# Peptides against a protein of PDB entry 4HTP: the designs that were tried, part 179

Target 1, 231 residues: chain A of PDB entry 4HTP
Amino acid sequence: SQTVASHVPFADLCSTLERIQKSKGRAEKIRHFREFLDSWRKFHDALHKNHKDVTDSFYPAMRLILPQLERERMAYGIKETMLAKLYIELLNLPRDGKDALKLLNYRTPTGTHGDAGDFAMIAYFVLKPRCLQKGSLTIQQVNDLLDSIASNNSAKRKDLIKKSLLQLITQSSALEQKWLIRMIIKDLKLGVSQQTIFSVFHNDAAELHNVTTDLEKVCRQLHDPSVGLSD

## One batch from the design tools (peptide; made by RFdiffusion4, then SolubleMPNN)

Design b2_p25_5_s1 (from b2_p25_5, 9 letters changed)
Fold by OpenDDE base, seed 1:
Structure b2_p25_5_s1 (fold): chain B 231 residues (1-231), chain A 25 residues (1-25)
Amino acid sequence: as target 1 above (231 residues)
Amino acid sequence: MSFREFLEETRKEYEENPPDTSVYA
């Protein structure tokens, strides 16, 4: 069956997240999120025009936007140090070079950007001159690869974890990788609360999540913003 | 229409007529 997530470029989600992060005001942040959400709902209606009883929902995107609420996927077992070593290897960076040291010592305040402690931002600047300008992954493909990583972590298959990570990295721009890293580490730094994200998605979303703790159920049951829990 | 086209149209709409965000938590 066709899903919205199989048609949405991961780049479009990342560009939205970038706009949210760069926005200074709460109102602008919310607007950018709504732009993406409403586009998703409109696309859903067009894609499923002849199929009224579908289980497709915003869940594939929501689980990337609120990765700390993920319960279906097991732990990745990936830390910043692992990613640093992977990038040094993949990019063939000199181990004692400036860029390798930035990745390894990401917690140390260095440079003019004030990105100390934010591994994703440090990685972005290292990757920007070295990576593809445009990625090729859909949201579904990103989730499939993340599922693979979690499954292989549970099975202690380190080589297969690396394989899936390499697929993500080699098919993503520097900007997409910045956000992918934040999704894996489960800290997007958007500047909006979980409550705000739920409130924008649906008026009853926070309540339903508090009861079920199931993000997929929230997205499926409250897919239509005009239909409440009591309806 | 591609998703990108929907997104661009929605962005244009919201730039011209921003939604009321005061109603959200």
Scores: peptide ipSAE 0.746, ipTM 0.973, DockQ to the pose 0.903
Fold by OpenDDE base, seed 5:
Structure b2_p25_5_s1 (fold): chain B 231 residues (1-231), chain A 25 residues (1-25)
Amino acid sequence: as target 1 above (231 residues)
Amino acid sequence: MSFREFLEETRKEYEENPPDTSVYA
């Protein structure tokens, strides 16, 4: 069966996240999230117009927006240091060069941007002049690759982890990689609370999640914003 | 329509008529 996630560019999620992050006010942040969510629901209705009882939901996006709540996927085993080394290798950065040192020493204040401690932002500036302008991955493909990384980490297959990471990197823009890194590290820095995200998604979402701790179940059962838990 | 088209239309709609966000926690 077709899924919405197979049709949604990862770039569109990342652009939304970027808009949310750049917004100063809570109201504006919520608006940008709703824009994406409502578009997802509208697209879902159009895609599944002739198909009843589909299990497709917002879950593929929600698990990337709230990566701290991920319970299906096992640990990636990826830290900033590993990513730094990977980027240095992949981009053929001189090891003693400024960009390599920025990635390796991301916690130390370097440069004028004040992004010390935020590896994703440091990586973004290194990647911006070196990456494709437009990525080609869908949300489904991103999740598939992340699943592969987690599975291969459990199996201790470092070569296959590297392969999946390479696919993510080579098919993503600098902006997409910034957000992908934050998803892997599980810190999006959106400036909006989990409670707000759930509240915007569905009035009963926070309650259902508190009981089940199952993000997929929350997204499936509360797919329709007009249908409550008691219905 | 593509998802991108839905997103662009929704953005335009919300720019013209911003949703009431006060109802959210």
Scores: peptide ipSAE 0.747, ipTM 0.973, DockQ to the pose 0.899
Fold by OpenDDE base, seed 2:
Structure b2_p25_5_s1 (fold): chain B 231 residues (1-231), chain A 25 residues (1-25)
Amino acid sequence: as target 1 above (231 residues)
Amino acid sequence: MSFREFLEETRKEYEENPPDTSVYA
């Protein structure tokens, strides 16, 4: 069955997240999130115009925006050090070179940007001159690859984990990889709270999540902002 | 329309008439 997520470029989510992060004010951050959300809902209505009983929802995007609430997917088993080593290998960076050392020593301030402790930002600057300008992945494809990583981690299939990671990396821009890293590490640094994200999504979302702890259920049941829990 | 087109239209709309964000937690 067709899903909205299969039609939404991962780049569009990442550009939205970037806009949110760069926005200084709360109101502007909320606006950018709502722009994406409303666009998703409008697209959903157009895509499913003749199908009222679809299970399709904002869940594929929401689980990437609130990765700390992910419960369906098992642990990735991926840390910054693993990603650093992978990038060094993939980009053929000299191990004693400036860029390799930046990735490995991401916790130590080495530059003027003050990106100490933010591996994703360090990776972004390393990747920017080396990667594609535009990625090709949809949100669905990103989730499928992340599912594969989690499944293979559980099965202790390191080779298949690497394969899926390589697919993610090679089909993504530097900006997309920055956000992908943050999704995997489960720290987006948007400057907006989980409560705010839920509030913008639906007035009852926080309450339903507090009871169910099921992000998919929240997204599905509260897909329509005009329909409440008591309706 | 593509999702990108929806997104661009929505962005334009909200630039011209920003939504009231005071209602959100």
Scores: peptide ipSAE 0.753, ipTM 0.974, DockQ to the pose 0.889; fails the geometry check
Fold by OpenDDE base, seed 3:
Structure b2_p25_5_s1 (fold): chain B 231 residues (1-231), chain A 25 residues (1-25)
Amino acid sequence: as target 1 above (231 residues)
Amino acid sequence: MSFREFLEETRKEYEENPPDTSVYA
């Protein structure tokens, strides 16, 4: 079935997340999230104009925005050290070179940017001069690849995990990879709480999630912001 | 209309008329 996520560039989500992160105030952060969310809902309405009984929802995006609440997808089995090694290999970085050492020693302050401990930011700067300027993945494709990684991790198929990771990396800009890394590590550092995200999505979202712990149900049942749980 | 077009239009709209965010938790 046709989904909104199959039409939404992953780059557009990442640009939104970047805007949220860079925003200083809560109000501005919320605005940027609302921009994306409202656009999603409008696009949904246009896409499904003649089909009211669809299961399509904001879930594909929400599970990337709140990756710590993911329950459908199993563990990736990916940590920063694995990603560091992968990037060193993929980018053919000299192991004793500055960039390789930055990735491997990401917890050690090496520069003036204060990015110590944030692997995604360190990776971003390494990737920026080496990656495509624009990615080609949709949100659906990103989720499909992440599903593959999780499934193959469970099946202990390391080669297939690497394949999916390479697809993610090679089809993503440095900025998109920054956010993808944060999604995988499950720490977006947006500066806005889970409660706020739910509140912006729907007034009843936090409550429904607390009861069901099912992010997909939350997104589906509360797709329309004007329709509450009691309605 | 592409999603990007929706997003750009919404961004423009909210730049001109920011939504009330005080109602959110």
Scores: peptide ipSAE 0.747, ipTM 0.973, DockQ to the pose 0.886

Design b2_p25_5_s2 (from b2_p25_5, 9 letters changed)
Fold by OpenDDE base, seed 4:
Structure b2_p25_5_s2 (fold): chain B 231 residues (1-231), chain A 25 residues (1-25)
Amino acid sequence: as target 1 above (231 residues)
Amino acid sequence: MSFQEFLEQSRKELEENPIDTSKYA
């Protein structure tokens, strides 16, 4: 069945996240998220106008925005050091070169951009002069690849993990990779709380999540912002 | 295609066709 996630470029989500992160005020952060969500819901209505009782929801995006709440897929088994080594290999960076050292020593202040400790930002600057300006992945494709990584990690198939990571990296811009890294590491640094995200999504979202701990169920049951849990 | 070649092509494509996020703005 067709899903909204199969039509939404991952780049659009990343641009939204970037706007949220760069916004100083809570209200502005909320606005950017709300605009993305509203656009998603409108597209959903248009896509499914002739279909009732679809299982499609905001879940594919929500699980990327709140990766800490992911319960469907298992652990990726990926850390910053692994990603650093992968980028060094893929980009053919000199091992003793500036960029390789930045990736490997991401926690050490280098005095350049004040991004010490934020691997995703360091990776962004390394990737920016080397990567495509526009990625080709949809949100669904990103989730499929992440599912593959988690599954293969559980199965201890390191070669297949690398393959899926390569697919993600080679089809993503530097900005998209920045956010992808943060999704994998499960720290988006948006500057808004989980509760805020839920409150914008639906008034009853936090309550339903607290009871069920099921993000997909929250997204499905509370897809319509005008229909509450008691309705 | 190597990753570097892919990145170069992707950069070129992105420069030529920037991502339009206006529908979500």
Scores: peptide ipSAE 0.014, ipTM 0.418, DockQ to the pose 0.035; fails the geometry check
Fold by OpenDDE base, seed 1:
Formats: C-alpha cells, structure tokens, sequence
Structure b2_p25_5_s2 (fold): chain B 231 residues (1-231), chain A 25 residues (1-25)
C-alpha cells in the first residue's frame, strides 16, 4: 500500500530537525515542526483522496522524532563505540589519526566547543568531506533498514547488522547520518520536550500516549487535529 | 504550501545556513 513515508525523502526530515535544533527560541522550534507536520497531513490527504479507511499516519516520522518511545522495534544493540569502529573501517581512517581518535574519544573535550559527548556531531565533521552530498533514502526505506537491524540484533546476526548499517551509510549525506546516529542512539537534542511535540501534533496526544504507550495508535487515532478522543 | 514546496524551502534554508564546521577545524 502507498504511504506518505514512501514518498518523503529522509533528507527532508533531517533538514527539518536541523532547523529545529538551530532555532534558539521555543516558538521557532515549534513553528518548524508544525510546518513539517502540516505539509505531511496535506500530502496524506492528496495521496489518499480516493481511498477510504486508510491506516497510513505520521507514525513513520514520529517514531524517528521520538525514538525513545519506540515499542514496536526491538533494541538495535548499537552504541557509539560500534559506530566509531565501523566508520574507521569504512572510511579507511588511520587508527592513530586525528579523525579516528576523535570518533573513539568522543567523550573527551577537544577544544573550546561544548560538543563533548555528542558523537553525532563529531561524526558529521569527519563525514562531511568524505560522503555523498545528497542522500537517496525515503523515510520508509530508513525504517525498513532500522527494522532489519533490530531483527538481526535479536537473532545475533552481526554480519547482517553491518550490512544494513552500510546500506544506510552509503546512501546518506553527512547531515542525514548525523540525525540517523541520533535516532539510533535515541537522543535527538532538539531542545523541545516530548510533551511539546505531542501538544503540537494533537491536543489529546499526550493523554492517549500516557494510557496506551502505543505511538502508532496515537498517530492513527489522532491523525486529524480537529477530531478528539471524545468524539 | 505543498509538501514539495516545503521541502524545497527547507533545502534552500539549509544551503544558506550551513552548519559551522570551523569549531572542529
């Protein structure tokens, strides 16, 4: 079945997240999220104009924006150290070189910048001169690959995990990889709370999530911002 | 604004305001 997520480039979600992160004020952060959400809903209406009883929703995007609330997908089993080693191998970085050491020692403050402990930012700077300028993945494809990683982690298939990670990396820009890393590690650093994201999505979203803990159900049942839980 | 228009606007804004990498130089 055709979904909005199958048409939306992952790059577009990442660009929105980057705008939210760079915005200084809460109001501006909310505005960028709202604009993405409104565009998604409009595209949904156009895509499904002739279809009744559609189960498609904002869920494919929401589960990447709020990865700490993921309950459908099992644990990835991926930490920063694993990603560091993978990048060193993939990029053929000298093990004693500056870039390899930055990735491995990401928690150690290097220089005057408060980015100590943010592995995704360190990875971005290493990747920017070395990777694709434009990615090719849709949100649906990213979720499919993440599902594969989680499934293979559960099955203890390390080689297949690596294969899926390589597919993500080789088809993504440095900016897309920055956000992908944050999604996998489950820390986006957007500067807005979960409650704020829910409040912008739907007035009843926080309440429904608190009861069900089911992010997909929240996105499907509250797809229309004008239709509440009591309706 | 259509979704496509939003995406185009978003890409343009990112190109105009690149991430400052000078901090890690």
Amino acid sequence: as target 1 above (231 residues)
Amino acid sequence: MSFQEFLEQSRKELEENPIDTSKYA
Scores: peptide ipSAE 0.027, ipTM 0.634, DockQ to the pose 0.086; fails the geometry check
Fold by OpenDDE base, seed 2:
Structure b2_p25_5_s2 (fold): chain B 231 residues (1-231), chain A 25 residues (1-25)
Amino acid sequence: as target 1 above (231 residues)
Amino acid sequence: MSFQEFLEQSRKELEENPIDTSKYA
């Protein structure tokens, strides 16, 4: 069955997240999220116009926006050090070079950008001159690859973890990789609270999540913003 | 329509009809 996530470029989500992060005010952050959400709902209606009772929902996007609430996917087993080593290898960076040292020593303030401790931002600047300008992955494909990583981590298949990571990296722009890293590390740094994200999604979303702790159920049951929990 | 076209449309709609963000927690 066709899903909205199979049609939405991961780049579009990342661009939205970037706009949210760059926005200073809460109102502007909310507007950018609402733009994406409204687009998703409209696209859903268009895609499923001839199909009733679909299980498709905002869940594929929501689990990437609120990765700390992920309960379906197991742990990735990926840390910043692993990613640093992978990038050094993949990009053939000199080990004693400036960029390799930045990735490995990401916690040490080395630059003027104040990005100390934010591995994703450090990676972004290393990747920017070296990566594709436009990625090719959909949200569905990103989730499939992340599922593969989690599953293979559980199975202790390090080779397959690396394979999936390489697919993510080689098919993503520097900007997309910045956000992908933050999704894996489970810290998006959007500057907007979980409560705000839920409230924009649906008035009853926070309550339903507090009771169920099931993000997919929240997205499915509250897909229509006009239909409440009591309905 | 592509998703990008929906994004552009939604952006225009929200620009023309600003939302009251105070209603969100």
Scores: peptide ipSAE 0.664, ipTM 0.961, DockQ to the pose 0.914
Fold by OpenDDE base, seed 5:
Structure b2_p25_5_s2 (fold): chain B 231 residues (1-231), chain A 25 residues (1-25)
Amino acid sequence: as target 1 above (231 residues)
Amino acid sequence: MSFQEFLEQSRKELEENPIDTSKYA
């Protein structure tokens, strides 16, 4: 069966996350999240208009928005140092060059941007002049590749991990890669709490998650904002 | 409709009908 995630560009999620991050007020952050969520639900209704009892839900997006709550996918085994080395290799950056050194020494950047300790932002500026303007991946494809990375990490297949990472990188814009890195590292820096994200998604979402600790169950059971947990 | 078209529509709707964000924790 078709899923919403197979139709949603990863770029659209990243653009939403970027808008949320750039927004200063809580209300504005919530609005941008709500725009994406409402669009997802409307698209779901349109896509599944003639299909009842589908298991499709917001879960593919939610697990990327709240990656620290991911429990289905095992550890990636990927840290900033690995990504730095990969980018240096992939982009053919001179090892002693400014950009390579920025990636490797991301904790103490010499630049004017004040992005000390934020590897994703450092990577963004290195990638911006070198990468595609628009990516081609859907949310489903991103999740499939991340699943592959986690599975191959468990199996200690480093070559296959690299292959999946290369697919992610080569098919993504600099902005998309910034957010992808943050998803992998599990720190989005949105400036909005987990509780707020859950409350916007559904009034009972925080409670159900506290009991089940299962994002997929939360997204499936509370897919309809008008249907409560007790209904 | 594409997902982008839904995004544009939802944005317009929320601009025209602002939500009360105070109800969210």
Scores: peptide ipSAE 0.608, ipTM 0.948, DockQ to the pose 0.938

Design b2_p25_5_s3 (from b2_p25_5, 10 letters changed)
Fold by OpenDDE base, seed 2:
Structure b2_p25_5_s3 (fold): chain B 231 residues (1-231), chain A 25 residues (1-25)
Amino acid sequence: as target 1 above (231 residues)
Amino acid sequence: MSFQEFLEQSREELEKNPPDTSVYK
């Protein structure tokens, strides 16, 4: 069956996350999240107009927005140092060059941007002049690739992990890669709390998650914002 | 309609009718 996630560009999620991060006020951050969420729900209704009993939900997006709550997918086994080495290789960066050193020494303040310790931001600036302006991945494709990485990590198939990472990287813009890195590292730095995200999604979401710790169940059971837990 | 079109519509709607964000935790 078709899913909303198969139709939503990963770029659109990343653009939303970027807007949330850049917004200073809580209200503005919430507005940008609501824009994406409302769009998802409306698209869901249009896509499934003739199919009322579907299991499709916001879960594919929610698990990327709240990656620290991921329980279905096992550990990626990916750290910043691995990504740094991969980028150096992929982009053919001189080992002693400025950009390679920035990636490897991401914890050391080297620039005026104050990005020390934020590997994703450092990677973004290295990637910006070298990557495609527009990515081609959907949210579903991103999740499929992340599933592959986790599965292959569990199976100790390093070559297949690299293959999936390369596919993610080569099909993503610099901005998309920035957010993808943060999703893998499980720190989005949105400046809005988990409670706020749940509250905007559904009034009962935080409670249901607290009891079940099942993000998919939360998204499925509380898909309709007008239908509560007691209904 | 593409998702981007829905996103644009939702943005316009929320700009015209800003949500009361005080109701969210």
Scores: peptide ipSAE 0.616, ipTM 0.953, DockQ to the pose 0.920
Fold by OpenDDE base, seed 1:
Structure b2_p25_5_s3 (fold): chain B 231 residues (1-231), chain A 25 residues (1-25)
Amino acid sequence: as target 1 above (231 residues)
Amino acid sequence: MSFQEFLEQSREELEKNPPDTSVYK
């Protein structure tokens, strides 16, 4: 069955997240998220116009926006140090070179802006002159690859984990990889709380999530902002 | 605004205002 996520480029989600992160103030951040969500809902209605009882929802995007609430897939087993080593290898960076050292020593403050420890931003800088200008993955494809990583981590298949990571990396721009890293590490640094995200999504979303702890159920049951839990 | 129109505008704005990575140069 067709899903909205199969039609939305991952680059477009990343662009939205970038706009949210760069926005100064809660109101602007909320506006960008709301606009993306509204567009998603409109596309959903158009895509499923002739289909009843669809299970498609905002879940594929929401689980990437709120990765700390992921419960369907198991742990990735991926940390910043693993990614650093992978990038050094993939990009053939000299081990004693400036870029390799930046990736490995990402916790060391290098500037006045307090971004010490933001591995994704360091990676972005290293990747920008070296990677594709435009990615080719959809949100669905990204989730499929992340599912593969989690499954293979559980099965202790390190080679297959690397394979899926390479697929993600080689098909993504530097900006997309910045956000992908943050999704894997489960820290997007958007500047808004999960409660704010839920409140924008649906008035009853926080309550339903608090009871069920099931992000998919929240997205599916509350996909229509005009239909509440009591209805 | 259509979904596609929104996404296009987002891309354009991002291209005009790239992330600041100067602290890591």
Scores: peptide ipSAE 0.103, ipTM 0.595, DockQ to the pose 0.087
Fold by OpenDDE base, seed 3:
Structure b2_p25_5_s3 (fold): chain B 231 residues (1-231), chain A 25 residues (1-25)
Amino acid sequence: as target 1 above (231 residues)
Amino acid sequence: MSFQEFLEQSREELEKNPPDTSVYK
């Protein structure tokens, strides 16, 4: 069955996240999130115009925006050091070169950009001159690949993990990879709280999540912002 | 209609009519 996520470019989510991160004020951050959310809901309504009983919801996006709340897929088994090594290999970076060292020693400040400790930002600058300008993945495809990684991690299939990671990397821009890394590491650094994200999504979202701890249920049951839990 | 078109429309609408963000926690 067709889902909204199958039609939404991952690039659009990443662009939104980038705008949120760059925004200084809470209000502006919220506005950018609302832009994406409203678009999603409108697209949903158009896509499912003749089908009222669908399970499709904002969940595919929400689980990427709040990756720390992911409970459906298991652990990826991926850390910054693994990604660093992967990028060094994939990009054929000299091991003693500045870019390889930046990735491996991302915690140590090497410049004035203040990116120390943020692997995703370090990776971004390394990737920017080397990657596609625009990725080709949809949100659904990203989630499918992440599901594959988690499943294969559980199965201890390192080769298949690498395969899925390579698909993610080769089909993503530097900016998309920046955010993908943050999703995998489960720290988006948006500057907006989880509570705010839930509040913007639906007034009852935080409460329902606190009770159920089920992000999909939250997104599905509270898909319509005008319909509350008590309605 | 593509998602991008919806996104652009939503952006324009919210720019013209900014939401009252004070209502959000």
Scores: peptide ipSAE 0.654, ipTM 0.960, DockQ to the pose 0.943
Fold by OpenDDE base, seed 4:
Structure b2_p25_5_s3 (fold): chain B 231 residues (1-231), chain A 25 residues (1-25)
Amino acid sequence: as target 1 above (231 residues)
Amino acid sequence: MSFQEFLEQSREELEKNPPDTSVYK
């Protein structure tokens, strides 16, 4: 079926997340989220203009923005160490070189940046001079690949996990990979609370999520910001 | 319209008329 997520570049989500992270105040962070959300809803209305009762919703984006609340897909089985090794291999980094050591020893200060413990930021700086400037993946494609990773992890298909990971990273900019890593690790470090994200999405979103713990249901039932739970 | 066009429009609109963020939890 036709979905908004199949038309939204993953790069646009990542640029929004980057803007949110870089914003100092709560108000600015919320504004950047609203920019993306409003765009999504407007695009949805345009895309589904002639179709009623569609199941399409903000869920594909929401599950990436709040990855710690993801309940549909199984665990990825991916840790920072695995990603470090993968990047070293993919980028053909000398194992005893500066960049390889940065990735492997991401928890310790390197003296270059105050990013100790943040693997995604360390990876970003390693990737920035080596990767393309603009990725080619849509949000739908990212979710499909993440679903594949989770499914193959449960099936213990390590080769297929690697294949999907390679598809993700080779088609993503350094910035997109930074956020992708954070989505996989389930820590976006946006500086805005989950409650705020829900509140901006819909006034009743937090309540419905507390009852159902189902992000998709929250996004579907509360797709229209003007229609409440009691309506 | 592309999503990027919607995004640009939303940015411009919200820059001109910033939302009252005090209404959000």
Scores: peptide ipSAE 0.643, ipTM 0.959, DockQ to the pose 0.936

